# Ledger of designs, part 169: peptides against a protein of PDB entry 3EFO

Target 1, 262 residues: chain A of PDB entry 3EFO
Amino acid sequence: SQLADLYKSCETDALINFFAKSAFKAVLHQPLKVIREILVNQTAHMLACYRKNCASPSAASQLILPDSMKVLPVYMNCLLKNCVLLSRPEISTDERAYQRQLVMTMGVADSQLFFYPQLLPIHTLDVKSTMLPAAVRCSESRLSEEGIFLLANGLHMFLWLGVSSPPELIQGIFNVPSFAHINTDMTLLPEVGNPYSQQLRMIMGIIQQKRPYSMKLTIVKQREQPEMVFRQFLVEDKGLYGGSSYVDFLCCVHKEICQLLN

## One batch from the design tools (peptide; made by RFdiffusion4, then SolubleMPNN)

Design b2_p21_3_s3 (from b2_p21_3, 7 letters changed)
Fold by OpenDDE base, seed 4:
Structure b2_p21_3_s3 (fold): chain B 262 residues (1-262), chain A 21 residues (1-21)
Amino acid sequence: as target 1 above (262 residues)
Amino acid sequence: SLPELDGLVLPDGTVVVVDHG
């Protein structure tokens, strides 16, 4: 059907960009609660329409996502959890204004990365491969105490080290003997010169390429204070300042869809 | 890209189904 074709051609990243800019514009003259409700409703309506008109009949216990929109909910939830749309006193007006302005000027690719960071398992790097490691979901559940992860959202870059990170990798990256010796005050990796270090630097370079902003590197050790900042970018988890986890949001969306179709 | 969502079971028992058309 014509509608089915429309869904197949849907560019979710463009939609998120549109919704973000629309919402962030609306913040100036509408209550945040209303804006959030509109976004949720729009999400539910789009998916309800698909279920009604495009999808085959399915059980009520199933949330049907068209392939083209399979990541719409997660991005939408990230948008909803952005500081601009959250009413928390812990978030300064300056920060809200800053992020609002940033997003208002972002292209589709930029906003996609901004709302859902790349989280790369660096500890799995193959120094003989030029391929980037497959990104993992931005959740604490995907981290490993034995792992090293690089997170980037176009504005910030974090290198997260598990407490049990392999000493050989630590040596390779930082030229120090252990986790305890890593200096988290540095914003640049040392030029150790071994293949692993070079590979990591290359990956970081690739991530930085064609980004409008230079991402400052923050080294984060698990269970240290700066990890709290890092965790804010694990966008699938429950937000520190409010907002649902991704799975909770999916439940919410599913409920709304069912209500629309009843 | 993000990992696949197909088959994800939500806390309320909802199963996510990605419809490939």
Scores: peptide ipSAE 0.585, ipTM 0.939, DockQ to the pose 0.715
Fold by OpenDDE base, seed 2:
Structure b2_p21_3_s3 (fold): chain B 262 residues (1-262), chain A 21 residues (1-21)
Amino acid sequence: as target 1 above (262 residues)
Amino acid sequence: SLPELDGLVLPDGTVVVVDHG
């Protein structure tokens, strides 16, 4: 059917780009609450339509996502949690304006990375491999106290270090003997010159490659105050300023779909 | 590469299912 073909051809990244720009344009003349409601409504309607017209019969306890849109909800939740769409007083008007303008000029690839960061477990690096580590879900549940993670969203780059990060890796990256000796005020990694350091720098270079903005590096130690900022980029988790976790959002979407179809 | 984000069991018991058609 034409509708089935439409869903098969759907590109979620392009759709998110469209929704983001549409929403961010609407901010100028519509209340934020209304915009958020519209986005949720649109998401639910698209998925409800698929369930009704394209999907095989399934149990009510199942949230059916077409393959082409399997990551739509997570991206939509990220969009909804963006500071531009939040009315919290802790977020300055200038910050909202800045991010709004950034997104309005982003291409599909840029917005995809912006809304859902790349989180890489660099402590698992094989210095003998040219392959990048596979990105993990942006959630604290994927972090480990023994791990070191690189996060990038096209605008910001973070190197997160667990409190129990291996001293050998710390030495390899920072040329210091322990976690306590890491200076978080640095914005550049030292050129230590060992294979691990070289590979990490290579990865950072690859991530930065072809990005329109230079990402400044922030070093983040677990359990230090700046970690709170880093955690805001773990977009699948509950947001600091009222944004839902990914799973909570999925529950919400599923409920809305059921309401539409019952 | 983006991580796989499907196959979740939600707190309310909902199961996320990707339909490949």
Scores: peptide ipSAE 0.579, ipTM 0.935, DockQ to the pose 0.655
Fold by OpenDDE base, seed 1:
Structure b2_p21_3_s3 (fold): chain B 262 residues (1-262), chain A 21 residues (1-21)
Amino acid sequence: as target 1 above (262 residues)
Amino acid sequence: SLPELDGLVLPDGTVVVVDHG
């Protein structure tokens, strides 16, 4: 059917870019609550339409996502949790204005990375391989106390270190003997010159490549205060300011779809 | 570049199914 073909041709990243810009334009003349409701409703309606008209019959206990929209919910949740769409006193007017302006000028690739960061397990690097590590889901559950992770969203870059991260990797990256000796005030990695350090720097360079903004590097130690800032970018987790986790959002979407079909 | 988000089981028992058509 024409409808089935439409879903197959759908580009979720482009759709999210459109929704983001539409919503961020709407905040100038519509209440935030209404905008959020519209976004959720649109998500549910699109998925309900697919289930009704395109998908094979399925159990009510299943949330059916077309392949082209399999990541739509997570992006939509990230959009809903953006400070521009939140009315919290902890968020300054300047911050809202800044992020609104940024997103309004972003292309599809930029907005994709902005809403859902890349989180790379750096501790798994094979210095003998030219392959980049596969990104993991942006959740605390994917972190490891023994791990080192690089996070980037096109604007910020974080190097997160677990409290039990390997001393040999710490030495390789920072040229210090232990976790305790790492200076988190640095914004640049030292040029240690070993293969691991070089590979990490290469990866960082690749991530920075073709981005319109230079990403400042922040070194984050697990269990230190600055980790709270880093955790805000773990977008699948519950938001600091009351935003839903990805899982909770999926439950919400599923419920709304069922209501529409019922 | 995005990680795969398939096969999640939600707290309410809902199973996420990606339809590949």
Scores: peptide ipSAE 0.585, ipTM 0.937, DockQ to the pose 0.674
Fold by OpenDDE base, seed 5:
Structure b2_p21_3_s3 (fold): chain B 262 residues (1-262), chain A 21 residues (1-21)
Amino acid sequence: as target 1 above (262 residues)
Amino acid sequence: SLPELDGLVLPDGTVVVVDHG
């Protein structure tokens, strides 16, 4: 059907860019509550329409996502949790204005990375491989105390180290004996010169490539205060200011779809 | 690219299904 073809041609990254810019423009004229409701309703309506007109019959206990839009909900939740759409007193007007201006000028590729960061388990790196490690879901549940992870969103880059990170990797990256010796005030990795260090630097270079902004590197130790800032980029988790986790948002969307169809 | 969502079970018991058409 014509409608089925429309969903197949849908580009989620373009949609989220559009929704973000539309919402961020609307904040100047509409209440934040209304804007958030519109975004949720739009998400639910699009998915409800698909379920009704394009998908085969399915159980009510299933949330059906077309392949072309399978990541729309997660991006939408990230958008909803952005400080621009939150009316929390903890968020300064300047910060909201800054974030708004950034997104309003972002292209599709930039906004995609901005709303959902790339989180890479670099402790699994094969120094002989030219391939980037597979990204993991942006959630604390995907971290490990024994792991080292690189996170990038186009504006910031974090190197997160678990408290039980392998000493050999610590030595390889920082040229220090242990986790405790790592200086988190550094904004650049030392040029240690071993294969692991070189590979990590290469990966960081690839991530930085073709990005309009130079990403500042922040070294983060697990259980230290700066980790709280890092955790804000784990966008699938519950937000600091009360935003829903991704799974809770999906429950909400599913409920809304059911209400639209029943 | 995001990791796959297909088969995710939500807290309320909802199962996410990715329809490839």
Scores: peptide ipSAE 0.579, ipTM 0.937, DockQ to the pose 0.696

Design b2_p21_3_s4 (from b2_p21_3 with D4E N6D N12D T15V F21G)
Fold by OpenDDE base, seed 3:
Structure b2_p21_3_s4 (fold): chain B 262 residues (1-262), chain A 21 residues (1-21)
Amino acid sequence: as target 1 above (262 residues)
Amino acid sequence: ALPELDGLVLPDGTVVVVDTG
């Protein structure tokens, strides 16, 4: 059917860009609560339509996502949790205005990365491979105390180190003997010159390429105070200033779909 | 690109199914 073909051809990244810009434009004229409700409703309606018209019959306990839109809900939740759409007093008006303007000028690729950061387990790097490590989901549950992760959202770059990060990797990256010796005030990695260091720098370079903004590097140690800032970029988790976790959002969407169809 | 979204069992018992057709 034409409708089925439409879903197959769906470009989720373009949709997210559209919804973001539309919502951020609406902020000037509509209450935030209304905007958030519209976004949720639109998400539910799109998925309800698919379930009704394109998907095979399924149990009510199942949330059916078309393959082309399987990541739409997570992006929508990230959008909903953006400071521009939140009314918390902890978020300054200037910050809201700044991020609003940024997104309003972002291309599709930029907005995708902005709303859902790339989180790379660099402790798994193969120094002999030119391939980037596979990204992991942006959740604390995907971090490891033994791991080292690089996070980038097009504006910020973080290097997160678990408290039990391998000393050999710490030595390779920072040229210091242990986790405790890492200086988190640095914004540049030292030129250690070993293969692992070179590979990490290469990856950072690739991430920075084709991005309109230079991402400042922040070194983050697990369980130190700056980690709280880093955790705000783990967008699948529950937000500090409101908003649902990804899984809670999916529950909400499923409920609304059921209401639409029954 | 985002990592692959595998089937999830949500807190309310809902099962996420990605329909590949």
Scores: peptide ipSAE 0.581, ipTM 0.934, DockQ to the pose 0.614
Fold by OpenDDE base, seed 2:
Structure b2_p21_3_s4 (fold): chain B 262 residues (1-262), chain A 21 residues (1-21)
Amino acid sequence: as target 1 above (262 residues)
Amino acid sequence: ALPELDGLVLPDGTVVVVDTG
């Protein structure tokens, strides 16, 4: 059917780009609450339409996502949790304006990375491999106290270190003997020159490649105060200012779909 | 690249199903 073909051809990254720009334009003349509601409603309506017209009958306890849109909810939740769409007074107007302008000028690839960061477990790096480590889902549950992770969203780059990070890796990256010796005020990694350091720098270079903005590096130690900033980029988790986790958002979407189809 | 999202069992018991058609 025409609808089935439409869903099969759907490009979620392009859709999110469109929704983001539309929403961020709308903030100039619509209440944030209304904009958020519209986004949720649009998501639910799209998925409800699929369930009604394209999907085989399924149990009410199932949330049916077409393959082409399987990541739509996570991106949509990220959009909803963006500071531009939040009414919290803790967020300055300047920050909202800045983020809005950034997204308004982003292409599809840029916005994809912006809303869902790349989180790489670099403690698993194979210095003998030219392949990048597989990204993990952006959640605290995917972090490890023994791990070191690189996060990038096209604008910011974070190197997160667990409290029990391997001393050998710390030495390899920072040329210091222990976690305690790492200076988090640095924005550049030292050129240590060992294979691991070189590999990490290569990865960082690849991530930076063809990105419109030079990403500033922030070193983050687990359990230190600056980690709170880093956690904002773990987009599948609950937001700092009351934003939903991914799973909570999915529950919300499912409920709305059920309501639409009753 | 975005990691593949596996099926989830939500807190309310909902099961996420990706329909490949």
Scores: peptide ipSAE 0.572, ipTM 0.931, DockQ to the pose 0.651
Fold by OpenDDE base, seed 5:
Structure b2_p21_3_s4 (fold): chain B 262 residues (1-262), chain A 21 residues (1-21)
Amino acid sequence: as target 1 above (262 residues)
Amino acid sequence: ALPELDGLVLPDGTVVVVDTG
């Protein structure tokens, strides 16, 4: 059907860019609560319409997502959890204003990365390959105490190190013998010159490519204070200021869809 | 560039299904 074709042609990254800019414009004239409700309703309506008109009959216990929108909910949740749309006293007016302006000027590619960061398992790098490691979901559950992960959102870059990170990798990256010896105050990796170090630098370079801003590198040790900042970029988890996890949001969306179709 | 989310089971028992049509 024509409608089915429309859904197949949808670009989630473009949609989230549109919704973000629309919402961030609306904050000037509408209450935040109303804006959030509209976003949730729009999400539910789009998916309900698909289920009703495009999808084959399915069980009520299933949340049906068209392939083109398979990641729409996660993006939408990230948008809803953005400080611009939150009414929390802990968030300064300046911070909200800053992020609002940033997003208002972002292209589709920029906003995609901004709302859902790349989280790469660096500890799995094959030094013989020029391929980037496959990104993992942005959740603490996907981290490993034995792992090293690189996170980037177009504005910030974090290198997260598990407490049990392999010493050989630590030495390869930092040229120090152990986790304890890593200096987290540095914003640049040392030029160690071994294949692993070079590979990591290459990856970082690729990530930085075509980004309008130079991403500052922050080195984060697990269980140290700066990790709390890093965890805020694990967007599928619950937010510090009461935002829903991805899972919770999906439950909410599913409920709304069922109500619309009941 | 985002990971696949198909097959996720929610706490309420809902299963996320990506419809490839």
Scores: peptide ipSAE 0.579, ipTM 0.935, DockQ to the pose 0.684
Fold by OpenDDE base, seed 4:
Structure b2_p21_3_s4 (fold): chain B 262 residues (1-262), chain A 21 residues (1-21)
Amino acid sequence: as target 1 above (262 residues)
Amino acid sequence: ALPELDGLVLPDGTVVVVDTG
């Protein structure tokens, strides 16, 4: 059907960009609560329409996502959890204004990365490979105390180190003997010169080259205070300021779909 | 590239199904 073809051709990244800019424009004229509700409703309507008109009959206990839109919910949740759309006193007006302006000028690729960061398991690097490590889902559940992860969203870059990170990797990256010796005040990695360090620098360079903004590097040790900032970028988890986890959001969307169709 | 989003079983028991058509 024509509608089915439409869903197959759907470009989720473009949709998210559109929704983001539309929402961020709307904040000038509408209450945040209303905007959030509209976004959820739009998501639900799109998926409900698919279920009704395009998908084969399925159990009500199933949430049916078109393949082309399988990442739409997670992006939408990230959008909903953005500080611009949150009415929390902990978030300054200046910060909201800043991020609003940034997103309003972002292209499709930029907004995609901004809302859903790239989280890379650096501890698994193959120094002989020219390929970037496969990104993992942005959730604490994907982290490891023994791991080292690089997170980037186009504006910020974090290097997160587990408390049990391999000493050899720590030495390879920072040229220090242990986790305790890592200086988290540094914003640049030392040029240690070993293959692992070189590859990490290469990866960071590749990530940076694709983005219009220079990303400041923040070194984060697990269980230290700065980790709280880092955790805010684990967008699939429950937000610090009341945003839903990805799974909770999916539950919400599913309920809305059911309400629309039943 | 975005990480692969696998099928999920939601806390309420809902099963996420990606329809490939």
Scores: peptide ipSAE 0.570, ipTM 0.930, DockQ to the pose 0.624

Design b2_p21_4_s1 (from b2_p21_4, 6 letters changed)
Fold by OpenDDE base, seed 4:
Structure b2_p21_4_s1 (fold): chain B 262 residues (1-262), chain A 21 residues (1-21)
Amino acid sequence: as target 1 above (262 residues)
Amino acid sequence: MELYVRVDDEPAVPLKDFDPF
């Protein structure tokens, strides 16, 4: 059907960009609560329409997604959890204004990365390979105390180190003997010159490529206070300021879809 | 109730096992 073809051709990243800009524009003249509700409703309506008109019958316990939109909920949740749309006193007006203006000028690719960061397991790097490590889900559950992860969202770059990260890698990256010796005040990695360091720098360079902003590097040690800032970018987890986890959001969307169709 | 996710006509999987990427 024509409708089925429409869903197949849907570009979710473009939709998220559109929804983000629309919502962030609406912030100037509509309550945040209303904007969030509209976004959720729009998500639910789109998916309800698919379920009703395009999908094969299914039990009420199943959330049905078209392949083209299977990432829509995760990105929508990220949008909803952005500080611009959160009505929390802990978030300064300046920060909201800043991020609002940034997103209003972002292209599709930029907004995609901004709302859902790349989280790369750096500890798995093969120095003999030219392949970038596969990104993992942006959740604490994907981190490991033995791991080192690079997170980037187009504006910020974090190098997160587990408390039990391999001393060999620490030595390779920082030229220090242990986790405790890492200086988190550094915003640049030292040029150690070994293959691992070079590869990491290369990866960071690739991530920085084609990005409109130069990403500042923040080194984060697990269990130190600055890690809390890093955790805010683990967008699939429950938000610090009341945002839902991805799982909770999916359940919410599913519930609303069912309400629309019953 | 455990939520399952089905992409198109593919077999449904538990939400905990669903990878949208």
Scores: peptide ipSAE 0.696, ipTM 0.966, DockQ to the pose 0.832
Fold by OpenDDE base, seed 2:
Structure b2_p21_4_s1 (fold): chain B 262 residues (1-262), chain A 21 residues (1-21)
Amino acid sequence: as target 1 above (262 residues)
Amino acid sequence: MELYVRVDDEPAVPLKDFDPF
């Protein structure tokens, strides 16, 4: 059917870009609560329509997704949790305005990265490979106290260090003997010159490549106060300001779909 | 009730095991 073909050809990244810009435009004229409700409703309606018209019958306990839209709920939840759509006093109006303006000018690829960062386990780097390590899900559950992770969303870059990060890697990256000696005030990695350092710098360069903005590097040590800022970019987790986890959002969407179809 | 996710005609999987990427 034409409808089935439409879902098959759906470009979710473009759709998210559209929803983001539409929502961020609406912020000027509509209450944030209404905007969020509209986004959730739109998500539910799209998926309900698929379930009703395109999908084979299934139990009510199953959330049915077209392959082309598997990531839609992920990104939609990220959009809903963006500071632009939150009316929290902890978020400055300037920050909201800044991010709003940025997104309004972002292309599809930029917005995709912005809403869902790349999280790379760089402690597993193969110094002999020029390939980027496979990104992991943006959740605390994917972090390791023994690990070192690089997070980038096109605007910010974070190097997160577990409390039990390997000393050899710490020395390789920072040229210091231990985790405690790492200076988190630095915004640039030292040029240590060993293969691991070179590889990491290369990766950072690749990530920075073709991005419209130069990403500021923030060094984050686990269990230090600045880690809270980093955790905000673990977008699949529950938001610090009341936003839902990805899992909770999926459950919410599923319930709404069921309500629409009953 | 545990939520299952099914993509197209693929077998449903528990939400905890579902990878949208």
Scores: peptide ipSAE 0.703, ipTM 0.967, DockQ to the pose 0.831
Fold by OpenDDE base, seed 5:
Structure b2_p21_4_s1 (fold): chain B 262 residues (1-262), chain A 21 residues (1-21)
Amino acid sequence: as target 1 above (262 residues)
Amino acid sequence: MELYVRVDDEPAVPLKDFDPF
């Protein structure tokens, strides 16, 4: 059917870009609560329509997604948790205005990376390979105290160090003997010159390529104060200033779909 | 109630095991 074909051809990244810009434009005319409700309703209606008209019958305990829209709820939750759409007093008006303006001018690829960052386990790097490590999901559950991770969202870059990260890697990256010796005030990695350092720098360069903004590097030690800021980019987790985890959001969407169809 | 996720006609999996990527 034409409707089924429409869902198969759906470009979720473009759709999220559209939803983001429409929502951020609406901020000027509508209450934030209403905007958030509209976004949830739009998500639920799209998926309810698919379930009703395109999908095979299923139990009420199942959330049905077309393959082309598997990531739609992920990105929608990220959008809903963006500071522009949150009504928390802890978030400054300047930050909201800044983020709003950025997204309003972003292309599809930029907004995709912005709402869902890349999180790379660089402690697993093979210095003999030129390939980027496979990204992991943006959740604390995917971090390891023994690991080192690079996070990038097109605007910011974080190098996160677990408290038990390997001393040999710390030496290779920072040219210091231990985790305690790492200076988190620096925004540039030293030119150590060993294969691991070179590989990491290459990866960082690749991530920076063709991005419209130069990403500032922030070094983050696990359990130190700056980690709180870093955790806000783990977008699948519950946000500090509001917003549900990805899991909770899916449950919410499923509930809304059921209400629409019953 | 435990939620399951089904993509198209693929077997449903528990939400905890679902990978949208």
Scores: peptide ipSAE 0.704, ipTM 0.968, DockQ to the pose 0.822
Fold by OpenDDE base, seed 3:
Structure b2_p21_4_s1 (fold): chain B 262 residues (1-262), chain A 21 residues (1-21)
Amino acid sequence: as target 1 above (262 residues)
Amino acid sequence: MELYVRVDDEPAVPLKDFDPF
């Protein structure tokens, strides 16, 4: 059917860009609560329409997604948890204004990365490989105390070090003997010159070259105070300022879809 | 109630096992 074809051709990244800009424009004239409700409603309606008109029948316990929109809920949740759409007094007006303006100028690729960062397991690097490591889900559950992860969202870059990260990798990256010796005040990695360091720098370079803004590097040690900032970019987890986890959001969307169709 | 996710006509999987990417 024509409708089925429409869903098959859907570009979710473009859709998220549209929703983001529309919502951020609406902030000037509508209450934040209303905007958030509209976004959830739109998400539910789109998926309800698919379930009703395009999908085969299924049990009430099943959330049905078209393949083209598998990532829509996760990105939508990220949008809903953005500081621009949150009413918390802890978020300054200046910060909201700044991020609003940034997103309003972002292309599809930029906004996709901005709302859902790349999280790369650097500790798994193969120095003989020319490929970037596969990104993992942006959740604390995907981190490991033995791991080292690079996170980038187009504006910020973080290098997260687990408390039990391998000393050999620490030495390879920072030229220091242990986790305790890492200086988190650095914004640049030292040029150690070994293959691992070179590979990491290459990866960072590739990530940077694809983005219009220069990303400042922040080195984060697990269980230190600055990790709290890093955790805000683990967008699938529960938000600091009341936003839902991805899982909770899916349940919410499913509930609303059922209400629309029953 | 455990939520399952089904993509198109693929077999439904528990939410905990679903990867949207």
Scores: peptide ipSAE 0.698, ipTM 0.967, DockQ to the pose 0.809

